# Peptides against a protein of PDB entry 3HTU: the designs that were tried, part 21

Target 1, 75 residues: chain A of PDB entry 3HTU
Amino acid sequence: RRPEEWGKLIYQWVSRSGQNNSVFTLYELTNGEDTEDEEFHGLDEATLLRALQALQQEHKAEIITVSDGRGVKFF

## One batch from the design tools (peptide; aimed at target 1 F24 E28 F75)

Design b2_p21_3_s2 (made by RFdiffusion4, then SolubleMPNN; from b2_p21_3, 12 letters changed)
Fold by OpenDDE base, seed 3:
Structure b2_p21_3_s2 (fold): chain B 75 residues (1-75), chain A 21 residues (1-21)
Amino acid sequence: as target 1 above (75 residues)
Amino acid sequence: SRKFASQEDYEEAQKRLEELK
């Protein structure tokens, strides 16, 4: 899958689960219990970042960089 | 229409990241 395709899957999960306007760490998205049944669970961080960047271009997310790493805000 | 994370969102992200340590 292309990063854009992964982004679509991720955002679909966010929307369907009613978690828009929520903040996640990148780790939670791919390693958390809440996404264990999702296709993107276990996705490598590099590909995840590219997927989120695609969503960011669509104004559907913002990647947040803080001292301890990265998170993401979904809109 | 560009959306932006709030200061509260940044603080939440920081908090969650610290919990993973």
Scores: peptide ipSAE 0.615, ipTM 0.900, DockQ to the pose 0.946
OpenDDE base, seeds 1, 2, 4, 5: peptide ipSAE 0.524, 0.069, 0.086, 0.083; ipTM 0.879, 0.635, 0.643, 0.622

Design b2_p21_3_s3 (made by RFdiffusion4, then SolubleMPNN; from b2_p21_3, 14 letters changed)
Fold by OpenDDE base, seed 2:
Structure b2_p21_3_s3 (fold): chain B 75 residues (1-75), chain A 21 residues (1-21)
Amino acid sequence: as target 1 above (75 residues)
Amino acid sequence: MKKYATEEDYKLAQEKLKELK
């Protein structure tokens, strides 16, 4: 899958689970219990970041950088 | 209109990341 396609799957999950306007760490998205049944669970961080960057271009998310790492805010 | 994360969103992300380490 292309990064944009992964982004679509991730955003669909965020939307259908009613978690728009929520903040996640990158770890929670790919390694958390809430996404265990999702196709993007276990996705490598590099690909995940590219997927989120695609969503960011569409104003659907913002990658947050802080002292201890990165997270993401979905809109 | 482009949306942006708030100060609270940044604080929340920071706290979550600290918990993982």
Scores: peptide ipSAE 0.661, ipTM 0.889, DockQ to the pose 0.938
OpenDDE base, seeds 1, 3, 4, 5: peptide ipSAE 0.656, 0.658, 0.659, 0.659; ipTM 0.887, 0.888, 0.891, 0.889

Design b2_p21_3_s4 (made by RFdiffusion4, then SolubleMPNN; from b2_p21_3, 11 letters changed)
Fold by OpenDDE base, seed 1:
Structure b2_p21_3_s4 (fold): chain B 75 residues (1-75), chain A 21 residues (1-21)
Amino acid sequence: as target 1 above (75 residues)
Amino acid sequence: SRKFATKEDYELAKKKLEELK
């Protein structure tokens, strides 16, 4: 899958679960209990970041980077 | 930024990130 394809899957989950406007850590998205049944569970961080960057270009997400962690807010 | 390997780590980070909303 291409990054934008992964992004689509991730965003679909966000929408389906009604978690738009929510903030997630990167770990939570790929390792959290809430996504255990999703295809993107276990996705490597590098690919995840590219997927989120694709969503960010579409104004569907914003990657948050702080000194002690990274996350993403979905819109 | 730090890569989270444990639930404890991302819970702490999540709290911080939530404050950025």
Scores: peptide ipSAE 0.137, ipTM 0.706, DockQ to the pose 0.086
OpenDDE base, seeds 2, 3, 4, 5: peptide ipSAE 0.121, 0.101, 0.111, 0.098; ipTM 0.696, 0.686, 0.689, 0.678

Design b2_p21_4 (made by RFdiffusion4)
Pose (drawn by RFdiffusion4):
Structure b2_p21_4 (pose): chain A 75 residues (1-75), chain P 21 residues (1-21)
Amino acid sequence: as target 1 above (75 residues)
Amino acid sequence: AEAELKARAEAEAARRDAERA
């Protein structure tokens, strides 16, 4: 599955729950306790990072750099 | 460690919103 297909699925989960301006760590998205039964749970951080970069190009997300890791804000 | 990372990400997102406003 390509980066942008994960991006669409990631974006849909965020939009439907009312988290349209929420901030997430990349870890919590693929390994957190809220996304356990989500389809993207277990996705590697490299592919997730690319899926997020595709969303950023569509102005649907902003990747945040915080010293020892990565996060993202969705729009 | 994950909670600290989440708190820093939220502070950085708020900082960037302030700069754009």

Design b2_p21_4_s1 (made by RFdiffusion4, then SolubleMPNN; from b2_p21_4, 16 letters changed)
Fold by OpenDDE base, seed 4:
Structure b2_p21_4_s1 (fold): chain B 75 residues (1-75), chain A 21 residues (1-21)
Amino acid sequence: as target 1 above (75 residues)
Amino acid sequence: SLEELQKKAKEKAEELEKKRK
């Protein structure tokens, strides 16, 4: 899958689960318990980041860089 | 604001770290 395709799957999950306007760490999205049944679970961070960047261009998410890692807020 | 988002992200990260241990 292309990054934008992964982004679509991720955002669909966010929307279906009613978690818009929520903040996640990148680790939580791919390794968290809440996404265990999602196709993007286990996705490498590099690909995840590209997927999120695609969403960011659509103004559906904003990647956040903090001292202890990275996070993302979905809109 | 970005500042607020970063704060929330940091707090979330800390929370998850505690749960993983």
Scores: peptide ipSAE 0.103, ipTM 0.640, DockQ to the pose 0.115
OpenDDE base, seeds 1, 2, 3, 5: peptide ipSAE 0.100, 0.097, 0.069, 0.101; ipTM 0.670, 0.663, 0.655, 0.665

Design b2_p21_4_s2 (made by RFdiffusion4, then SolubleMPNN; from b2_p21_4, 14 letters changed)
Fold by OpenDDE base, seed 5:
Structure b2_p21_4_s2 (fold): chain B 75 residues (1-75), chain A 21 residues (1-21)
Amino acid sequence: as target 1 above (75 residues)
Amino acid sequence: KLEELLKKAKEKAEEREKERE
């Protein structure tokens, strides 16, 4: 899959899952319990980041990069 | 700012999850 395709799958999950909030660490998306049954579970971080960057271009996400870690906010 | 935002957001999510248990 292309990064854009992964981004689509991830965003679909976020939209349908009804999360308490829309903020995740990158680790939670691919290694968390909430995504164990998702196709993108176990996705390597590099590909994940590219997928999220694609979503960011569409204003569907904002990647949060700080000194103590990274996360993403979905819209 | 973003660091604090992420931390607070995670804490809020955890709080909501505990309230539903």
Scores: peptide ipSAE 0.087, ipTM 0.589, DockQ to the pose 0.073
OpenDDE base, seeds 1, 2, 3, 4: peptide ipSAE 0.084, 0.081, 0.082, 0.086; ipTM 0.591, 0.591, 0.590, 0.592

Design b2_p21_4_s3 (made by RFdiffusion4, then SolubleMPNN; from b2_p21_4, 14 letters changed)
Fold by OpenDDE base, seed 5:
Structure b2_p21_4_s3 (fold): chain B 75 residues (1-75), chain A 21 residues (1-21)
Amino acid sequence: as target 1 above (75 residues)
Amino acid sequence: SLEELKKKAEEKAKEREELKK
């Protein structure tokens, strides 16, 4: 899958699960309990980041960088 | 920790939203 395709899957989960406006760490998106049944669970962080960047271009997400790592807010 | 990171991310996100007003 291309990053854009992964982004679509991730955003679909966000929308269906009512997680819009929620903030996640990159880790919990791919390693958390809430996404265990999702296809993107276990996705490597590099690919995840590219997927989120694609969503960010569509204003569906915002990647947040802090001193201890990165997170993402979905809209 | 992940918890602390998430909290910081949430705070920063909130700050960004407030700045957009």
Scores: peptide ipSAE 0.293, ipTM 0.762, DockQ to the pose 0.914
OpenDDE base, seeds 1, 2, 3, 4: peptide ipSAE 0.268, 0.276, 0.184, 0.199; ipTM 0.749, 0.752, 0.693, 0.704; seed 3 fails the geometry check

Design b2_p21_4_s4 (made by RFdiffusion4, then SolubleMPNN; from b2_p21_4, 15 letters changed)
Fold by OpenDDE base, seed 4:
Structure b2_p21_4_s4 (fold): chain B 75 residues (1-75), chain A 21 residues (1-21)
Amino acid sequence: as target 1 above (75 residues)
Amino acid sequence: KLKELLEKAKKKAEELEAKKA
């Protein structure tokens, strides 16, 4: 799958599960219990980041980068 | 603001990692 396709799947989950306006670490998106049944569970962080960047371009997410890790806020 | 939220998420993630250890 392309990053954009992963982004679509991720955002679909966010929307359907009512997680809009929520903040996640990249880790919990792919390793958390809440996404265990999602296709993107276990996705490598590099690909995840690219997917989120695609969503960011669509103003559906904002990647948060701090000195100690990264996260994302969905809109 | 976003930083604080991320910090909360980080704490949650740490707990998750602990469970899987």
Scores: peptide ipSAE 0.118, ipTM 0.677, DockQ to the pose 0.078
OpenDDE base, seeds 1, 2, 3, 5: peptide ipSAE 0.089, 0.086, 0.117, 0.104; ipTM 0.597, 0.597, 0.680, 0.653

Design b2_p21_5 (made by RFdiffusion4)
Pose (drawn by RFdiffusion4):
Structure b2_p21_5 (pose): chain A 75 residues (1-75), chain P 21 residues (1-21)
Amino acid sequence: as target 1 above (75 residues)
Amino acid sequence: AEAELKELAEAEAKRRDEARE
């Protein structure tokens, strides 16, 4: 599955729950306790990073760099 | 460690929103 297809799914999960301006770590998206029964749970950070970059190009997300890791804010 | 990372990400997102305002 390509980066942008994950991106669409990631974006849909965020939009439907009312987290349209929420900030997430990349880890908590693929490994967190809120996303356990989500389809993208277990996705590797590299593919997730690319899916997020596709969303950023669509102005749907902003990737945040915080020293020892990565996060993202969704719009 | 993950909680600390989340707090730092939230603080950075707030700084970026304020800079845009």

Design b2_p21_5_s1 (made by RFdiffusion4, then SolubleMPNN; from b2_p21_5, 12 letters changed)
Fold by OpenDDE base, seed 1:
Structure b2_p21_5_s1 (fold): chain B 75 residues (1-75), chain A 21 residues (1-21)
Amino acid sequence: as target 1 above (75 residues)
Amino acid sequence: KLEELKKKAEEKAREREEEEE
């Protein structure tokens, strides 16, 4: 899958999961319990980042970098 | 810690939203 395709899957999960959280750490997206049943669970961080960057270009997400790591806000 | 990172990220996101208003 291309990064854009992964991004689509991730965004679909965010919009359909019914979860009220709009901000996630990158770790939560691929290693958290909330995404254990998703195809993108276990996805390497490098590919995840590219996927999120694709979503960012579409104004569907914003990658947030903090001193302790990185997170993402979905729109 | 994951919890601390998430909290910091949420704070950062909120801070940015306030700046855009």
Scores: peptide ipSAE 0.162, ipTM 0.650, DockQ to the pose 0.878
OpenDDE base, seeds 2, 3, 4, 5: peptide ipSAE 0.150, 0.139, 0.110, 0.148; ipTM 0.637, 0.629, 0.593, 0.628; seed 5 fails the geometry check

Design b2_p21_5_s2 (made by RFdiffusion4, then SolubleMPNN; from b2_p21_5, 12 letters changed)
Fold by OpenDDE base, seed 5:
Structure b2_p21_5_s2 (fold): chain B 75 residues (1-75), chain A 21 residues (1-21)
Amino acid sequence: as target 1 above (75 residues)
Amino acid sequence: KLEELKKKAEEKAKEREKEKE
């Protein structure tokens, strides 16, 4: 899958689960309990980041960088 | 550590929201 395709799957999950405007760490998106049944669970962080960057270009997400890591806010 | 990161990210997001107002 291309990053854009992964981004679509991730955003669909966010929307369907009613978690828009929520903030996630990159880790919990791919390793958290809430996404255990999702196709993107276990996705490598590098690919995840590219997927989120694609969503960011569409103004559907914003990647947040902090000293200890990165998070993302979905809109 | 994960919870701390999430909190920091959340705080930063809120900060940006306030800056846009």
Scores: peptide ipSAE 0.189, ipTM 0.679, DockQ to the pose 0.926
OpenDDE base, seeds 1, 2, 3, 4: peptide ipSAE 0.149, 0.151, 0.138, 0.142; ipTM 0.639, 0.641, 0.630, 0.630; seed 1 fails the geometry check

Design b2_p21_5_s3 (made by RFdiffusion4, then SolubleMPNN; from b2_p21_5, 12 letters changed)
Fold by OpenDDE base, seed 2:
Structure b2_p21_5_s3 (fold): chain B 75 residues (1-75), chain A 21 residues (1-21)
Amino acid sequence: as target 1 above (75 residues)
Amino acid sequence: KLEELLKKAEEKAKEIEEERE
């Protein structure tokens, strides 16, 4: 899958689970309990980042960089 | 560590939201 395709799957999960406007760490998106049944569970962080960047271009997400790591807010 | 990261991310997200309002 292309990063844009992964982004679509991720955002579909966010929307269908009613978690718009929620903040996630990159880790919990792919390693958390809430996404264990999702296709993107276990996705490598590099690909995840590219997927989120695609969503950011569509104004569906905002990648948050802090000193201790990275997160994302979905809209 | 994860909780602290999440807290910092939420704080920054709040700042972003306030700037967008």
Scores: peptide ipSAE 0.180, ipTM 0.676, DockQ to the pose 0.918
OpenDDE base, seeds 1, 3, 4, 5: peptide ipSAE 0.173, 0.165, 0.174, 0.173; ipTM 0.672, 0.672, 0.677, 0.674

Design b2_p21_5_s4 (made by RFdiffusion4, then SolubleMPNN; from b2_p21_5, 11 letters changed)
Fold by OpenDDE base, seed 5:
Structure b2_p21_5_s4 (fold): chain B 75 residues (1-75), chain A 21 residues (1-21)
Amino acid sequence: as target 1 above (75 residues)
Amino acid sequence: KLEELLEKAKEKAKEREEARK
């Protein structure tokens, strides 16, 4: 899958689960219990970041970078 | 560790949200 395709899957989960306007760490999205049954669980962080960047371009997410790590807010 | 990162991210998200208001 291309990054934008992963982004679509991720955002579909966000929307279906009612997680819009929620904040996640990148780790939570691919390693958390809440996404264990999702296809994107276990996705490498590099690909995840590209996927989220694609969503960000569509104003569906905002990547948050802090000194100790990164997160994302979905809209 | 994860909780700390989440808290930091949430705080930053809040700041950005307030800036957009």
Scores: peptide ipSAE 0.132, ipTM 0.615, DockQ to the pose 0.924
OpenDDE base, seeds 1, 2, 3, 4: peptide ipSAE 0.107, 0.101, 0.103, 0.079; ipTM 0.597, 0.596, 0.606, 0.590

Design b2_p21_6 (made by RFdiffusion4)
Pose (drawn by RFdiffusion4):
Structure b2_p21_6 (pose): chain A 75 residues (1-75), chain P 21 residues (1-21)
Amino acid sequence: as target 1 above (75 residues)
Amino acid sequence: SRDTSALATSARAAGAHLSAP
């Protein structure tokens, strides 16, 4: 599955829950306790990063750099 | 439950200054 297909799915989960301006770590998206039964749970950080970059190009997300890791804000 | 690590706190603090273009 390509980066942008994951991106669509990631974006749909965020939008439907009312988290349209929420900030997430990349880890909690693929490994967190809220996303355990989500389809993207277990996705590697590299593919996730690319899916997020695709969303950023669509102005749907902003990737945050915080020293020892990565996060993202969704719009 | 949401992540409460130092990384997650820092990311939320950074994200508070962001808006959609």

Design b2_p21_6_s1 (made by RFdiffusion4, then SolubleMPNN; from b2_p21_6, 10 letters changed)
Fold by OpenDDE base, seed 4:
Structure b2_p21_6_s1 (fold): chain B 75 residues (1-75), chain A 21 residues (1-21)
Amino acid sequence: as target 1 above (75 residues)
Amino acid sequence: AADTSPIALEARKKGATLSQP
């Protein structure tokens, strides 16, 4: 899958679970209990980041970068 | 803790809600 395809799957999950406007760490998305049954569980962080960047271009997400990690807010 | 992480702090500044358990 291409990053934008992963982004689509991730956003679909966010929408289905009613978690728009919520914030996740990158780790939570790919390693958290809430996504254990999702295809993107276990996705490498580099690919995840590219997927989220694709969503960001569509104004569906905002990547939060701080000195001690990264997260994402979905819209 | 997730709610006290720097990411959580930045999220609050932006009016975001932390993920629900």
Scores: peptide ipSAE 0.098, ipTM 0.664, DockQ to the pose 0.219
OpenDDE base, seeds 1, 2, 3, 5: peptide ipSAE 0.046, 0.068, 0.054, 0.089; ipTM 0.620, 0.641, 0.628, 0.652

Design b2_p21_6_s2 (made by RFdiffusion4, then SolubleMPNN; from b2_p21_6, 11 letters changed)
Fold by OpenDDE base, seed 2:
Structure b2_p21_6_s2 (fold): chain B 75 residues (1-75), chain A 21 residues (1-21)
Amino acid sequence: as target 1 above (75 residues)
Amino acid sequence: MADTSPIAKKAREKGASLEQP
């Protein structure tokens, strides 16, 4: 899958589960219990980041970067 | 469980809630 396709799957999960405006660490998205049944569970972080960047271009997500960690907010 | 994510403060500043792992 292309990053944009992964982004679509991730955002669909966020929307269907009613978690818009929630913030996740990158680890929570791909390794957390809440996403165990999703196709993107276990996705490598590099590909995940590219997927989130695609969503960010569409104003559907904001990647949060601080000195000691990163995460994402979905809109 | 408390969220000890390093982005917790930033999330609060943006008015967003962190999902628990």
Scores: peptide ipSAE 0.272, ipTM 0.741, DockQ to the pose 0.215
OpenDDE base, seeds 1, 3, 4, 5: peptide ipSAE 0.089, 0.283, 0.090, 0.265; ipTM 0.658, 0.760, 0.666, 0.736; seed 3 fails the geometry check

Design b2_p21_6_s3 (made by RFdiffusion4, then SolubleMPNN; from b2_p21_6, 8 letters changed)
Fold by OpenDDE base, seed 3:
Structure b2_p21_6_s3 (fold): chain B 75 residues (1-75), chain A 21 residues (1-21)
Amino acid sequence: as target 1 above (75 residues)
Amino acid sequence: AADTSAIAKEARAKGASLSQP
C-alpha cells in the first residue's frame, strides 16, 4: 500500500470509531489496544508518518512534533 | 496548517500524553 492508501484506512477508522478531534501519539495508533484489529496495526512509524502527512495535506489531520514526543490530531 | 503548539497545549490540558517509547 502507498502512504496515501494507509492514510485513507486510518482516517476511515477515525471516522467510524468517532475519534475525530482526538489526539493520539504515533505509538498509540499502531500499537494501541484500540487499533489491534485494524490493518494498520503494527505499521512502521516511517510509513505511518507519511500516511499522516497525506491526511494533513487534506486538512484531516495535524501532526504535532514537540521535544517530548510526537502525536497527531484528527479532524 | 494549525498552530501545532496550541494543539499540543490543548492535548496536555486534556491529559493526553504526546510521549512515545
Scores: peptide ipSAE 0.117, ipTM 0.687, DockQ to the pose 0.087
OpenDDE base, seeds 1, 2, 4, 5: peptide ipSAE 0.112, 0.109, 0.114, 0.106; ipTM 0.673, 0.686, 0.688, 0.663

Design b2_p21_6_s4 (made by RFdiffusion4, then SolubleMPNN; from b2_p21_6, 11 letters changed)
Fold by OpenDDE base, seed 3:
Structure b2_p21_6_s4 (fold): chain B 75 residues (1-75), chain A 21 residues (1-21)
Amino acid sequence: as target 1 above (75 residues)
Amino acid sequence: SMDTSEIAKKAREKGKTLKKP
């Protein structure tokens, strides 16, 4: 899958689960219990970031980078 | 109320999803 396609799947989950306006760590998205049944569970961080960047271009997410790690806010 | 970066820090520290304040 292309990063944009992964982004679509991730955002679909966010919408279906009512997680819009929520903040996640990158680890939570791909390794958390809440996403165990999703195709993007276990996705490598590099690909995840590209997917999230695609969503960011569409104003559907904002990647947060701080000294102690990264997270993402969905809209 | 809180800066987005601070919220993210909390998420990392707590190991849980946080909602927009």
Scores: peptide ipSAE 0.144, ipTM 0.684, DockQ to the pose 0.121
OpenDDE base, seeds 1, 2, 4, 5: peptide ipSAE 0.114, 0.129, 0.167, 0.128; ipTM 0.701, 0.710, 0.706, 0.693; seeds 1, 4 fail the geometry check

Design b2_p21_7 (made by RFdiffusion4)
Pose (drawn by RFdiffusion4):
Structure b2_p21_7 (pose): chain A 75 residues (1-75), chain P 21 residues (1-21)
Amino acid sequence: as target 1 above (75 residues)
Amino acid sequence: TRRFATEEDFEELAEKLEEEA
C-alpha cells in the first residue's frame, strides 16, 4: 500500500472523530492505545512519515519536529 | 491556504513525547 493510501485512511480517522486540529506523535498513531483497533496500527514510521508528507502537500497536515522524534497536526 | 503548527502545539507534543519515553 502506497504512502498516500495510508494518508487517506489516516486522514479519515482523524476527521471523523472530531480531531481536526489535534496534535499526535507518529508513535501514538501506529502504536498508541487509542488506535489499537485501527487499520494503520503497526505501520512502520518510515511509511507513516511519507503518508504524512503526502497529507502536508494537500495542506491536510503539518509535520512537527521535536528534538528526539516526530509529531503531526491535522487540518 | 497553508496552515502551521503554533508554539503551543510544540509544547503539547514535547509533553507527549516525555510521557511516551

Design b2_p21_7_s1 (made by RFdiffusion4, then SolubleMPNN; from b2_p21_7, 10 letters changed)
Fold by OpenDDE base, seed 5:
Structure b2_p21_7_s1 (fold): chain B 75 residues (1-75), chain A 21 residues (1-21)
Amino acid sequence: as target 1 above (75 residues)
Amino acid sequence: EKKFATEEDYKKLKEKLEKLK
């Protein structure tokens, strides 16, 4: 899958689960318990970032950074 | 239009990352 396609799958999960306007760590999205049954579970961070960047271009997400690491806000 | 994370969003992220330590 292309990054844009991964982004679509991720955002579909966010929307279907009613988690729009929520914040996630990158680890939580691909390695967390809540996404264990999703196709994007286990996705490498590099590909994840590209997927999120695609969503960012569509104003559906923002990659945010704090001292302890990065995460994402979904809109 | 472009949307932006709030101060509270950053706080939430910080808290989540602290739990991973």
Scores: peptide ipSAE 0.741, ipTM 0.925, DockQ to the pose 0.915
OpenDDE base, seeds 1, 2, 3, 4: peptide ipSAE 0.741, 0.734, 0.737, 0.739; ipTM 0.925, 0.923, 0.924, 0.924

Design b2_p21_7_s2 (made by RFdiffusion4, then SolubleMPNN; from b2_p21_7, 9 letters changed)
Fold by OpenDDE base, seed 4:
Structure b2_p21_7_s2 (fold): chain B 75 residues (1-75), chain A 21 residues (1-21)
Amino acid sequence: as target 1 above (75 residues)
Amino acid sequence: PRKFASEEDYELLRKKLEELK
């Protein structure tokens, strides 16, 4: 899958699960219990970031950074 | 209009990351 396709899957999950306007660490998106049944579970961080960047271009997400790491805000 | 993460969002992220330590 292309990053854009991964982004679509991720955002679909966010929407279906009612997680709009939520903040996630990158870790919990791909390694968390809540996404164990999703195709993007276990996705490498590099590909995840590209997927999120695609969503960011669509203004559906924002990758945010703090001192201890990165996460994402979904809109 | 484009949305942006709030200060509260950043605080929440910090909290989540602390829990991973």
Scores: peptide ipSAE 0.743, ipTM 0.927, DockQ to the pose 0.877
OpenDDE base, seeds 1, 2, 3, 5: peptide ipSAE 0.739, 0.732, 0.721, 0.738; ipTM 0.926, 0.923, 0.920, 0.925

Design b2_p21_7_s3 (made by RFdiffusion4, then SolubleMPNN; from b2_p21_7, 12 letters changed)
Fold by OpenDDE base, seed 4:
Structure b2_p21_7_s3 (fold): chain B 75 residues (1-75), chain A 21 residues (1-21)
Amino acid sequence: as target 1 above (75 residues)
Amino acid sequence: EKKFATEEDYKILEERLKKLK
């Protein structure tokens, strides 16, 4: 899958689970318990970032950074 | 149309990183 396709799957999950306007650590998205049944679980961080960047271009997400690491805000 | 994370969002992320990883 291309990053854009991964982004679509991720956003679909966010929407279906009612997680819009929520914040996630990158780890939670790909390694968290809540996404264990999702196809993107276990996705490498590099690909995840590209996927999120695609969503960011669509104004559906924003990758944010704090001292302890990065995460994402979904819109 | 463009949205931005709020200060609260950053705080939430920081807390999650400390508690969850």
Scores: peptide ipSAE 0.737, ipTM 0.921, DockQ to the pose 0.848
OpenDDE base, seeds 1, 2, 3, 5: peptide ipSAE 0.730, 0.732, 0.729, 0.732; ipTM 0.919, 0.919, 0.918, 0.919

Design b2_p21_7_s4 (made by RFdiffusion4, then SolubleMPNN; from b2_p21_7, 10 letters changed)
Fold by OpenDDE base, seed 5:
Structure b2_p21_7_s4 (fold): chain B 75 residues (1-75), chain A 21 residues (1-21)
Amino acid sequence: as target 1 above (75 residues)
Amino acid sequence: EKKFATEEDIEELRKRLEKLK
């Protein structure tokens, strides 16, 4: 899958699970219990980041960087 | 138009990241 395709799957999960306007660490998205049954679970962080960047271009997410790591806000 | 995370969002992220340490 291409990054934008992964982004679509991730955003679909966010929407279907009713978690729009929520914040996640990158780890939670790919390694968390809440996404264990999703196709993107276990996705490498580099590919995840590219997927989120695609969503960011569509104004559907914002990648946030703080001292302890990175996360994302979904809109 | 482009949307932005709030200060509350950023603080929540910090708390979540702290749990991973």
Scores: peptide ipSAE 0.740, ipTM 0.927, DockQ to the pose 0.868
OpenDDE base, seeds 1, 2, 3, 4: peptide ipSAE 0.738, 0.731, 0.737, 0.736; ipTM 0.926, 0.925, 0.927, 0.926

Design b2_p21_8 (made by RFdiffusion4)
Pose (drawn by RFdiffusion4):
Structure b2_p21_8 (pose): chain A 75 residues (1-75), chain P 21 residues (1-21)
Amino acid sequence: as target 1 above (75 residues)
Amino acid sequence: PREPITEEEREDLEERIEEEN
């Protein structure tokens, strides 16, 4: 599955829960306890980062760099 | 609507990443 197909699925989960301006760690998205039964749970951070960059090009997400890791804000 | 990233959000994110590490 390509980066942008994960991006669409990631964006749909965020939009439907009312988290349209929420900030997330990349870890919590693929390994957190809220996304356990989500389809993207277990996705590697490299592919996730690429899916997020595709969303950023669509102005649907902004990747945040915080020293020892990565996060993201969705719009 | 789109909201900008605040410094409070950045600090809270850093703390959460430190807990995950």

Design b2_p21_8_s1 (made by RFdiffusion4, then SolubleMPNN; from b2_p21_8, 11 letters changed)
Fold by OpenDDE base, seed 3:
Structure b2_p21_8_s1 (fold): chain B 75 residues (1-75), chain A 21 residues (1-21)
Amino acid sequence: as target 1 above (75 residues)
Amino acid sequence: MKRPITEEEIKKLKEKIEKLK
């Protein structure tokens, strides 16, 4: 799958689970218990980041960088 | 233009990151 396709799957999960306007660590999205049944669980961080960047271009997500890591907010 | 991200959200994110250490 292309990063954009992964982004679509991720955003669909966020929307369907009603977790828009919440912040996630990148780790939570691919390693958390809440996404264990999702296709993107276990996705490598590099590909995840590219997927989120694609969503960011569509104003569907905002990648947040802090001192000890990164996260994302979905809109 | 980026949408607003509150300081509370940043705090929450940092807290989550700390739990992973």
Scores: peptide ipSAE 0.378, ipTM 0.809, DockQ to the pose 0.516
OpenDDE base, seeds 1, 2, 4, 5: peptide ipSAE 0.261, 0.278, 0.265, 0.257; ipTM 0.762, 0.769, 0.766, 0.758

